# Ledger of designs, part 267: peptides against a protein of PDB entry 6GMG

Target 1, 331 residues: chain A of PDB entry 6GMG
Amino acid sequence: DSDDRVTPPAEPLDRMPDPYRPSYGRAETVVNNYIRKWQQVYSHRDGRKQQMTEEQREWLSYGCVGVTWVNSGQYPTNRLAFASFDEDRFKNELKNGRPRSGETRAEFEGRVAKESFDEEKGFQRAREVASVMNRALENAHDESAYLDNLKKELANGNDALRNEDARSPFYSALRNTPSFKERNGGNHDPSRMKAVIYSKHFWSGQDRSSSADKRKYGDPDAFRPAPGTGLVDMSRDRNIPRSPTSPGEGFVNFDYGWFGAQTEADADKTVWTHGNHYHAPNGSLGAMHVYESKFRNWSEGYSDFDRGAYVITFIPKSWNTAPDKVKQGWP

## One batch from the design tools (peptide; made by RFdiffusion4, then SolubleMPNN)

Design b2_p21_4_s1 (from b2_p21_4, 13 letters changed)
Fold by OpenDDE base, seed 1:
Structure b2_p21_4_s1 (fold): chain B 331 residues (1-331), chain A 21 residues (1-21)
Amino acid sequence: as target 1 above (331 residues)
Amino acid sequence: MEEIEKALETAKQSHLDKLAS
C-alpha cells in the first residue's frame, strides 16, 4: 500500500556511510545509508557538497524510480528512449523455431520477441546519441545554436535522427528539461548542461483492448525501436504490469536504473544504481534498499518485464549526480 | 504526486524475491 510510504529522515552532512553489503554481484545498502553516500559523493553543486533536501528525500522514497528522480532532478518522462531489436533474428526464430514443451504459441512468440532485443546495443545507441548531444551543447549559448550544432553533427555522421521532426522528443528534450531553465541550473545556456542516461524495464502487453495472451505473454509488436534511429515510442507505456498466468501470481509494474554519464568504455564495467521498492519501514515491505549493480546484473532484468529502454535526459554540469567514474559500494 | 503514488501501487514483493534468488 502506497500509504505506508515514509520519507527517510535527514542525515548529517558530514556523516560517512557504513560499508555496503555484497549481494549476488551487487553492492547493497539501506536507503538512509545511500543518502549518506549521496551527500559525500553525488550531492555537489559547483563543487560544494549539499545535504539532501526534504523534497529530494521524498522523491527518493518512491523506490527504483526515486533513485533516478533524485539524480536527474525530475520525475522520468521517458520521452527520448532508445532500444535495439534484431528483426532478422525475430523472423528467423518464428519461422524455424518451435515452442518448448508446454509452451503456448503466444508464449513462444512473446519470448522470441523479448530475446530479439539487445540490451547492450540499445545502451550503446543511447551513449552514441548522448555523445553527439554533448558535442552540440559544448559551445552553444542558446537553444538555436544547440539545435544548429546538433543538425551538423548528425549530418556529418549520416545519422537518421537528422530526419526527425522539430517537435520530436529528440529535438525538444533540452527545452523541456526544468533544470535547463533554472537560474542555478542551465540558466537557458546549453553549454551548462550535459546529457545523461537512465534505463527503464517494463511490460509490452499493456493494451487492455488486446488479447489476454498478449497481456500474459507479451505483445511481440509493441515498443519496438524505429529502424535507423533506434527511437522507441513510449506513449503507450502506462505502467501496467504483466497479467498473471496462474492464480496468485503477481508482477511489478517497472524498474528504473541510473547510469548518468560514466565514461567507462566497457559496458560490462558500468555501474547502475536502483532501488527495490518504496520506503515503508513500518509496513510489510520494510525499508527501501539501494543497489549498485554492474550492467550484466541490471540488463538481465526480471520475468516481470520484456522490454528495456535507455532514456536520455539532461542535468546541469554543476551537479555531481552523474560523474565520469562511479565506484560500486562503500568504501 | 498522487498520480505517481497510484502508478507505484504494485506488488513490489516480487522484485525482492527475484533479487534474493
Scores: peptide ipSAE 0.026, ipTM 0.700, DockQ to the pose 0.314
Fold by OpenDDE base, seed 2:
Structure b2_p21_4_s1 (fold): chain B 331 residues (1-331), chain A 21 residues (1-21)
Amino acid sequence: as target 1 above (331 residues)
Amino acid sequence: MEEIEKALETAKQSHLDKLAS
């Protein structure tokens, strides 16, 4: 129960983390130890190490979303989301493929749709767009200059995003970022901001008016990226979990993974930070744990989810929550 | 993996309820 959630206590600013532990190919630690690492590595504002505030610790305490929340500075809105979907593979498999033994038609279609998404290509698309946005942010001292730069960059690359509406999440993302407007953040200066990436795993079959089969096995048509742009309409994501297929079965509503702005070119070597559940040290769930996973571990996801989106947001350059290099674990 | 999945299941709905309140 959410009533068991506890805000982790403050950690001394100079306290070093204990070693992380291996867990399912990931580096794992308890939330308080992550706070210690965060303060040593990611807490810097204008180059100065900071203690994680009570507000930040409270955000963090919410679990996987809390990790993205504390590092991005805002609750995830998921508006600027990217994915990659192989339409030809999907069509061909539906036409020529067969359900497995015991697999229903709906289950088959849901599985084929899930398998038609390419997590690596989706991630690569988000990185490509983030790079373009970062170039557009450079030396842009007002939003108009940023938008003009962005359009020019997109035109030069013949990117379909150049045709997006001015009110689209793509063009409005910066202005809708609270830290952009903050005096100690962007202060309305785009050149003080940088694009960052996180990922969300979620369930496609969220439409309550759809068939029970879609809710149980996925909606093959839901949350597909738009051709050319790779943009995913996330407006229908209401954090509804997969429906149980058997009595007593339950599924998680979402998972969030923080990437930030790592410059590692090899996707497989990138590190994704996420949490398991809200912090309840005195409750049934126990203490929150934080995981640092390589892309292969993150992109595998869980059976709870059949969609993965890679989302772009912005943080001030003065923050160190998204460094160029992220080291997995401690030390 | 199952342990993580189960842990994620209980916690995240509670979070949504809190945000909606």
Scores: peptide ipSAE 0.023, ipTM 0.668, DockQ to the pose 0.080
Fold by OpenDDE base, seed 5:
Structure b2_p21_4_s1 (fold): chain B 331 residues (1-331), chain A 21 residues (1-21)
Amino acid sequence: as target 1 above (331 residues)
Amino acid sequence: MEEIEKALETAKQSHLDKLAS
């Protein structure tokens, strides 16, 4: 129930942000102060600072997803998602491992599945693919040229993605990006676009037709990446949270983290921007806060989630919402 | 917006707030 959600007020374009506060190894600030930072650092269109529009502030007010929304320019569709799953580890642990004391078989299997995902490798795969896409975009002035370039790049790298269907989210992602079609965006010119990355944490046990145990402890078979490509079928992600295991227990349905297009080679030094909840300054939840976390803190996730996906989308190169370098906090 | 709000209906309290409490 987001009935208490409020759109943050406009901030003057030249207003400098207040210092961020440390919070569990993250840099933390209230949403209005993030807007100030965003206007100074990320708002640029064609090199010119922009005031965050009312629409953008409204998007942002939705919390963690709002951060990704305002920076990507669209509500996350999550269609082009990547992960890494160690099938051998999973099988071996299931075969040779045992439930911990007090752990049910379902809990054990869910935990083993969760632990069989490698967040760093998943992120690396997404970055690799984004790099390939960016090369394909660079000199392509129409979608056909982009697709041809993409296929050539994949063939040169012997990448399994070359075998994907033409209607696959992998090949259709660009054409399905609103900003690609916008006159002030890509204007149907792939060379004006760049690939960017965000991450989603969510629960695997979302199938209502499955056992209660899967909904409580995870579905070990759900949302695994396809071998070779790393693609995750996100079609079954319906933003359903983990089922309570005890009375009064509740879980959050998802978390989103914005990475963009940072060039930092060390994954551990990359910065992920995310929000805590929707902005409700007059409600029980209070004002929305924005966090800038290092990869370690982001990828660790929470017990609310047993899956992490790294999603590729596109933004115009004229936007500065995905700079090469992101500085944590302020100043 | 309505569809988005529906999707976010269960994301009331952040996990961060939960962990900090």
Scores: peptide ipSAE 0.026, ipTM 0.703, DockQ to the pose 0.406
Fold by OpenDDE base, seed 4:
Structure b2_p21_4_s1 (fold): chain B 331 residues (1-331), chain A 21 residues (1-21)
Amino acid sequence: as target 1 above (331 residues)
Amino acid sequence: MEEIEKALETAKQSHLDKLAS
């Protein structure tokens, strides 16, 4: 129960982390040790190390979402989300494929839909858009200049995002970022901000008015990206987990992975930071662990989820929570 | 915050089990 959540204690600023341990191709450590690493590597504001504040430690204690929360500076809103869906593959598999032995039609359709998403292309789309945004930010000293630059960049690339409404999450994302307005953050200067990426895994079958089969096996039509833009309407994501298919079965509601602003061109070499559960050292779940995974391990996801979205948000350039290069584990 | 906490409870145990498998 969430009542067992504990805020990790403060770690001395100069305390070095213990070595991470390998875990199924990932680097793993307990949350307290991640705090130590975070303070050494990611805590820098204007080039100066910072002790993780009590507030930040509290955010972190919430588990997988906590990792994204502490590094982005805000609870994930998931408004500016991207994915890639192969409609032709989906149609072809539905038409020509058959349910596996023991697989229901609904289960088959849900599986085919899940398999029709391309995590790598979704990630690439988000990176492409983030790059465009970063170019638009570079010399923009007010929001108007940023938006003008953004529209020009999109027009030059013939990107369908240029047709989005001015109130869309795409154009409103920057102004809705708290750190953009903070004096020690962006201070309303877009050129002080940079686009960053995180990923969310979640369940498609969240509509309570839909069939039980969709809640159990997925909704093939839900959370598909819009053609051309790759934007996913996340408004219907209410953190509802997959419905159990058998008695005693339970599923996790979501998973979050932090990418930030890594410049590694090879997606397979990018590092994704995520947590397992809320910190409950005295509870049944135990202490929270933090994982640093390569893209392959992250993008594989779990059976709990049939959707993956790559979300863009913004942080101040003065923060080091999204460095160009992320090293997996410690040392 | 309470809503966030409630949402996180059910997700976490399954995640651990899957990572360990």
Scores: peptide ipSAE 0.026, ipTM 0.706, DockQ to the pose 0.331; fails the geometry check

Design b2_p21_4_s2 (from b2_p21_4, 12 letters changed)
Fold by OpenDDE base, seed 3:
Structure b2_p21_4_s2 (fold): chain B 331 residues (1-331), chain A 21 residues (1-21)
Amino acid sequence: as target 1 above (331 residues)
Amino acid sequence: SDRIKQELETAKQSHLAKLAS
């Protein structure tokens, strides 16, 4: 029951974390210990360590979304999302492939669609765009300058994003970031901000007006990236979970993974931080655990989800929640 | 068998997600 959620207590600023537990290529710890690590490594504002506030601890306690929430400074809006879909592979598999034994046609099509997404290419596209945005931010001291720089960068690269509307999530994302407007954040100065990335896993079959099969096995046509830009229209993502395919089966709404602004060029070596569920130490779910996973572990996802999106948002450069290098576990 | 994966698939819930849905 969601009513069992508890906000983790404050941790002393100088308390060192206990060692993380290695498990299947991940580093795992209880949420309280993650707070300790966060305070030592990620809490810095203008170079000074900060105790995680009660508000931040409350955000964190909400589960997987809480990790992204506390590090990005806002609840994920998921408006600027990217993915990569292999249309040729999808068409070919539908044409030449066959359902597995016991697999329905709808299940087959849903599976083929899921497998036609390339998580690595989607991630790389987001990184590419984030890099362009960061270049546009670097010497821009007002939003107009940022937008001009951005358009120039896109033109130089012949990027299809240059054709997006001025009101699109791509161009409006910065102005819609609360920390950009804060005096101790961006203070309306783009050069004080940087682009960061997180990922969301979710279910494609969320349209309640569609067939039951799509809700159970996925909607092959839903949440595909636009050609050229890689943008995914997330407007229809209402956090609706997959429908059960058998009695007693249940699925969850989403998963979030925090990447930030790591500079590691090898995608396989990047670290993704995520949580399992909301913190319920006295409830049936138990204490929240935080995982630091390599890209392969993160991108694998779960049966609950058939879509993955890589989302760009912004944080002040004065925050250390998105460092160049992230290490798994502790020490 | 990935124990962690199984636990995540069965236990991943968010209080806020329920409110937002």
Scores: peptide ipSAE 0.026, ipTM 0.697, DockQ to the pose 0.053
Fold by OpenDDE base, seed 5:
Structure b2_p21_4_s2 (fold): chain B 331 residues (1-331), chain A 21 residues (1-21)
Amino acid sequence: as target 1 above (331 residues)
Amino acid sequence: SDRIKQELETAKQSHLAKLAS
């Protein structure tokens, strides 16, 4: 029950964080300590440290989505999402494979679909597109220039995204970013913005009009990327969790991981920041914890989810919430 | 906002948290 959510108190600007603790190959800490780290490392605006505001602390208190929220500056809209799906693998496995012992046909199909997604390739596609966008942003001082640059970049790379409609999330994402329009943000100047990436894990079987089996075991046809572009239509993602398969079983609605704009070429060495649950220090869930996970830990996900999307959004270059290098843990 | 609250109606709990409880 989110009613137990509490906004973490303010931390002094100069307070140094306590050491993080190892947790299953991750670096883990309580939310207040993350705030301390955030203020030291990520809070910088125009090169100056900032205390995390009450509003930002409130955003953060929402858990995993809160980490992405505070660092991206807006609640995730997930409009510009990418994934990679191996259609041939999927078809071949369905045709030539068979359910495991005790596995239903629906469960088999759901599992095969899940396994046909490649998280690393999905992430790579998002990074590729983000790079193209960043090149288009670099010397563009109005949206028209940005869009023209983007089209040129895509044409040069023979990228299928060049054929997207002008109203597509791909082309409209920048103009729909609040920080782009803010005076102290982009101020409508694309060259002041940069593309950043976060990831969402969620359940495919969210269609209430579909079979119960799809809601329990996944919808093999849902949330597949479009061929060529890798774009995922996220419009049907309503944050509905997986349906229980047994009495007493419960699944959570989503997980969010913040990547930002790390330049580490090796995907396995990239760091993903995420939270466990909303901050409820006086409730049954307890205090929120923040995790900094390597890609392998993040991309593995949980049985609660059978889809992963890598989403592009934008932040002002003056923010330091998406640095080139992210150090795991503290110190 | 009401929209955000609605989207977060189902409380997210990490798998790790579940295992630790």
Scores: peptide ipSAE 0.060, ipTM 0.770, DockQ to the pose 0.371
Fold by OpenDDE base, seed 1:
Structure b2_p21_4_s2 (fold): chain B 331 residues (1-331), chain A 21 residues (1-21)
Amino acid sequence: as target 1 above (331 residues)
Amino acid sequence: SDRIKQELETAKQSHLAKLAS
């Protein structure tokens, strides 16, 4: 029950974190201790650390999405999303493969579709696009200059994104970022902004008018990236969880992981920050925990989800919520 | 907002259990 959610209390600015607990290749801590780390490492504005505000603590208290929320500065809209899907693999497996023992045809098709997505290639595409955007931002002092630079970069790389409509989330993402317009943020100066990345895991079978099998085992045709661009239409993502396949079974609606703008070239060495659930210290769920996971841990996901998207948004360069290097755990 | 609260009502009760698997 969301009514059990509590905003974590303020932590003194100079309070140092307690050590994180290593668990299954992850670093784990309670949300209060993450706030302490955040204030020491990620809170800096113009080089000066800040106490996490009540508003930010409230955002954080919402769980996995809260981690992305507090670090990106806005609730995720997920409009500029990328993925990678191997159509040839999908077709080949459907043609030449067969259901496992006890597996229904619908379950087989859903599984094959899930396995035809490549999380690493999806992440790589998002990083590629973010790099192009960052180059376009670098010396642009108004939106027009940014868009011109972006078009030139895409043309030079012969990227299919150059053919997107001007109203596409790809071109409108910057102007739709609140921090871009803020005086202490971008102040309408693109060169003050940088592209950042987060990831969302969710269920494909969300259409209530579709078959029960698709809701239980996935919709093989849903949320595929467009060829050439890698863009995923997220308009039909309504945060609807997977339907139970057996009595008593239940699934959660989504998971969010924060990457930011790490420069580590090896995807397997990148760190992803995420939460387990909303903060309910006096409720059945208990206190919120924050995890710092390597890419292999994050991208593995759960049976609750059969889609992963990598989303680009923007933050001011003056924020330190997306540093070049992220250290796992504490100290 | 109420919309956000509704969307965020996620009980990841099995999250830790899945991590342990």
Scores: peptide ipSAE 0.053, ipTM 0.754, DockQ to the pose 0.293; fails the geometry check
Fold by OpenDDE base, seed 2:
Structure b2_p21_4_s2 (fold): chain B 331 residues (1-331), chain A 21 residues (1-21)
Amino acid sequence: as target 1 above (331 residues)
Amino acid sequence: SDRIKQELETAKQSHLAKLAS
């Protein structure tokens, strides 16, 4: 029950973390210990480590989304999302493929659609775009300069994003970032901001007006990236979980993973930070745990989800929540 | 695992309820 959620207590600023534990190929620790690590590694503002505030601890306490929330500085809006979908593979498999034994047509179509997404290419696209945006942010001291730079960069690369509307999430993302407007953040200066990435796993079959089969097995046509840009329309994502296929079965609404701005070129070596559930140390669920997973572990996802999106947002360069290098676990 | 799924489900629902309030 949501009433069991507790905000983790403050940790002394100089408290060092305990060692992480291996869990399902990941590094795992209790939320309180993650706070300790966060304060030592990620808390820095203008080069000075900070104690995680009560507000930040409260955000964190909400589980997987809390990790992204505390590190990005805002609740995820998911507006600037990217994915990669192999349309040819999808069409060919639907045409020439066959349902497995006992597999319904709807289940077959949903599975084929899920398998037609390429998580690595989706992630790569987001990184590519983030890189372009970061170049555009450089030496841009107002939004107009940023947008002009962005358009030039896109034109030089012959990127389809250059044709996006000025009001699109792509061009409006910076101005809609609260930390961009904050005095101690961007202070309306794009050059003080940098692009960062997180990922969301969710269910495609969220349309309540659609067939029950789509809600159970996925909607093959939902949340596909636009050709050329890779942009995913996330407007219909209402955090509705997969429908049960049997009595008593339940699925989770979403999962969030924080990547930030790691510079590791090998996707498989990148680290993704996420949480399990809200912090309820005295409740049935118990204490919240934080996981640091390699990309292979993160991208595998769960059967609860058939979509993965890679989202770009912005944080002030003065924050250290998105360092160039992330070390998995502790020490 | 089923345990992780259940944990995530409960946590996420609780969070959504708060946002809707």
Scores: peptide ipSAE 0.027, ipTM 0.703, DockQ to the pose 0.066; fails the geometry check

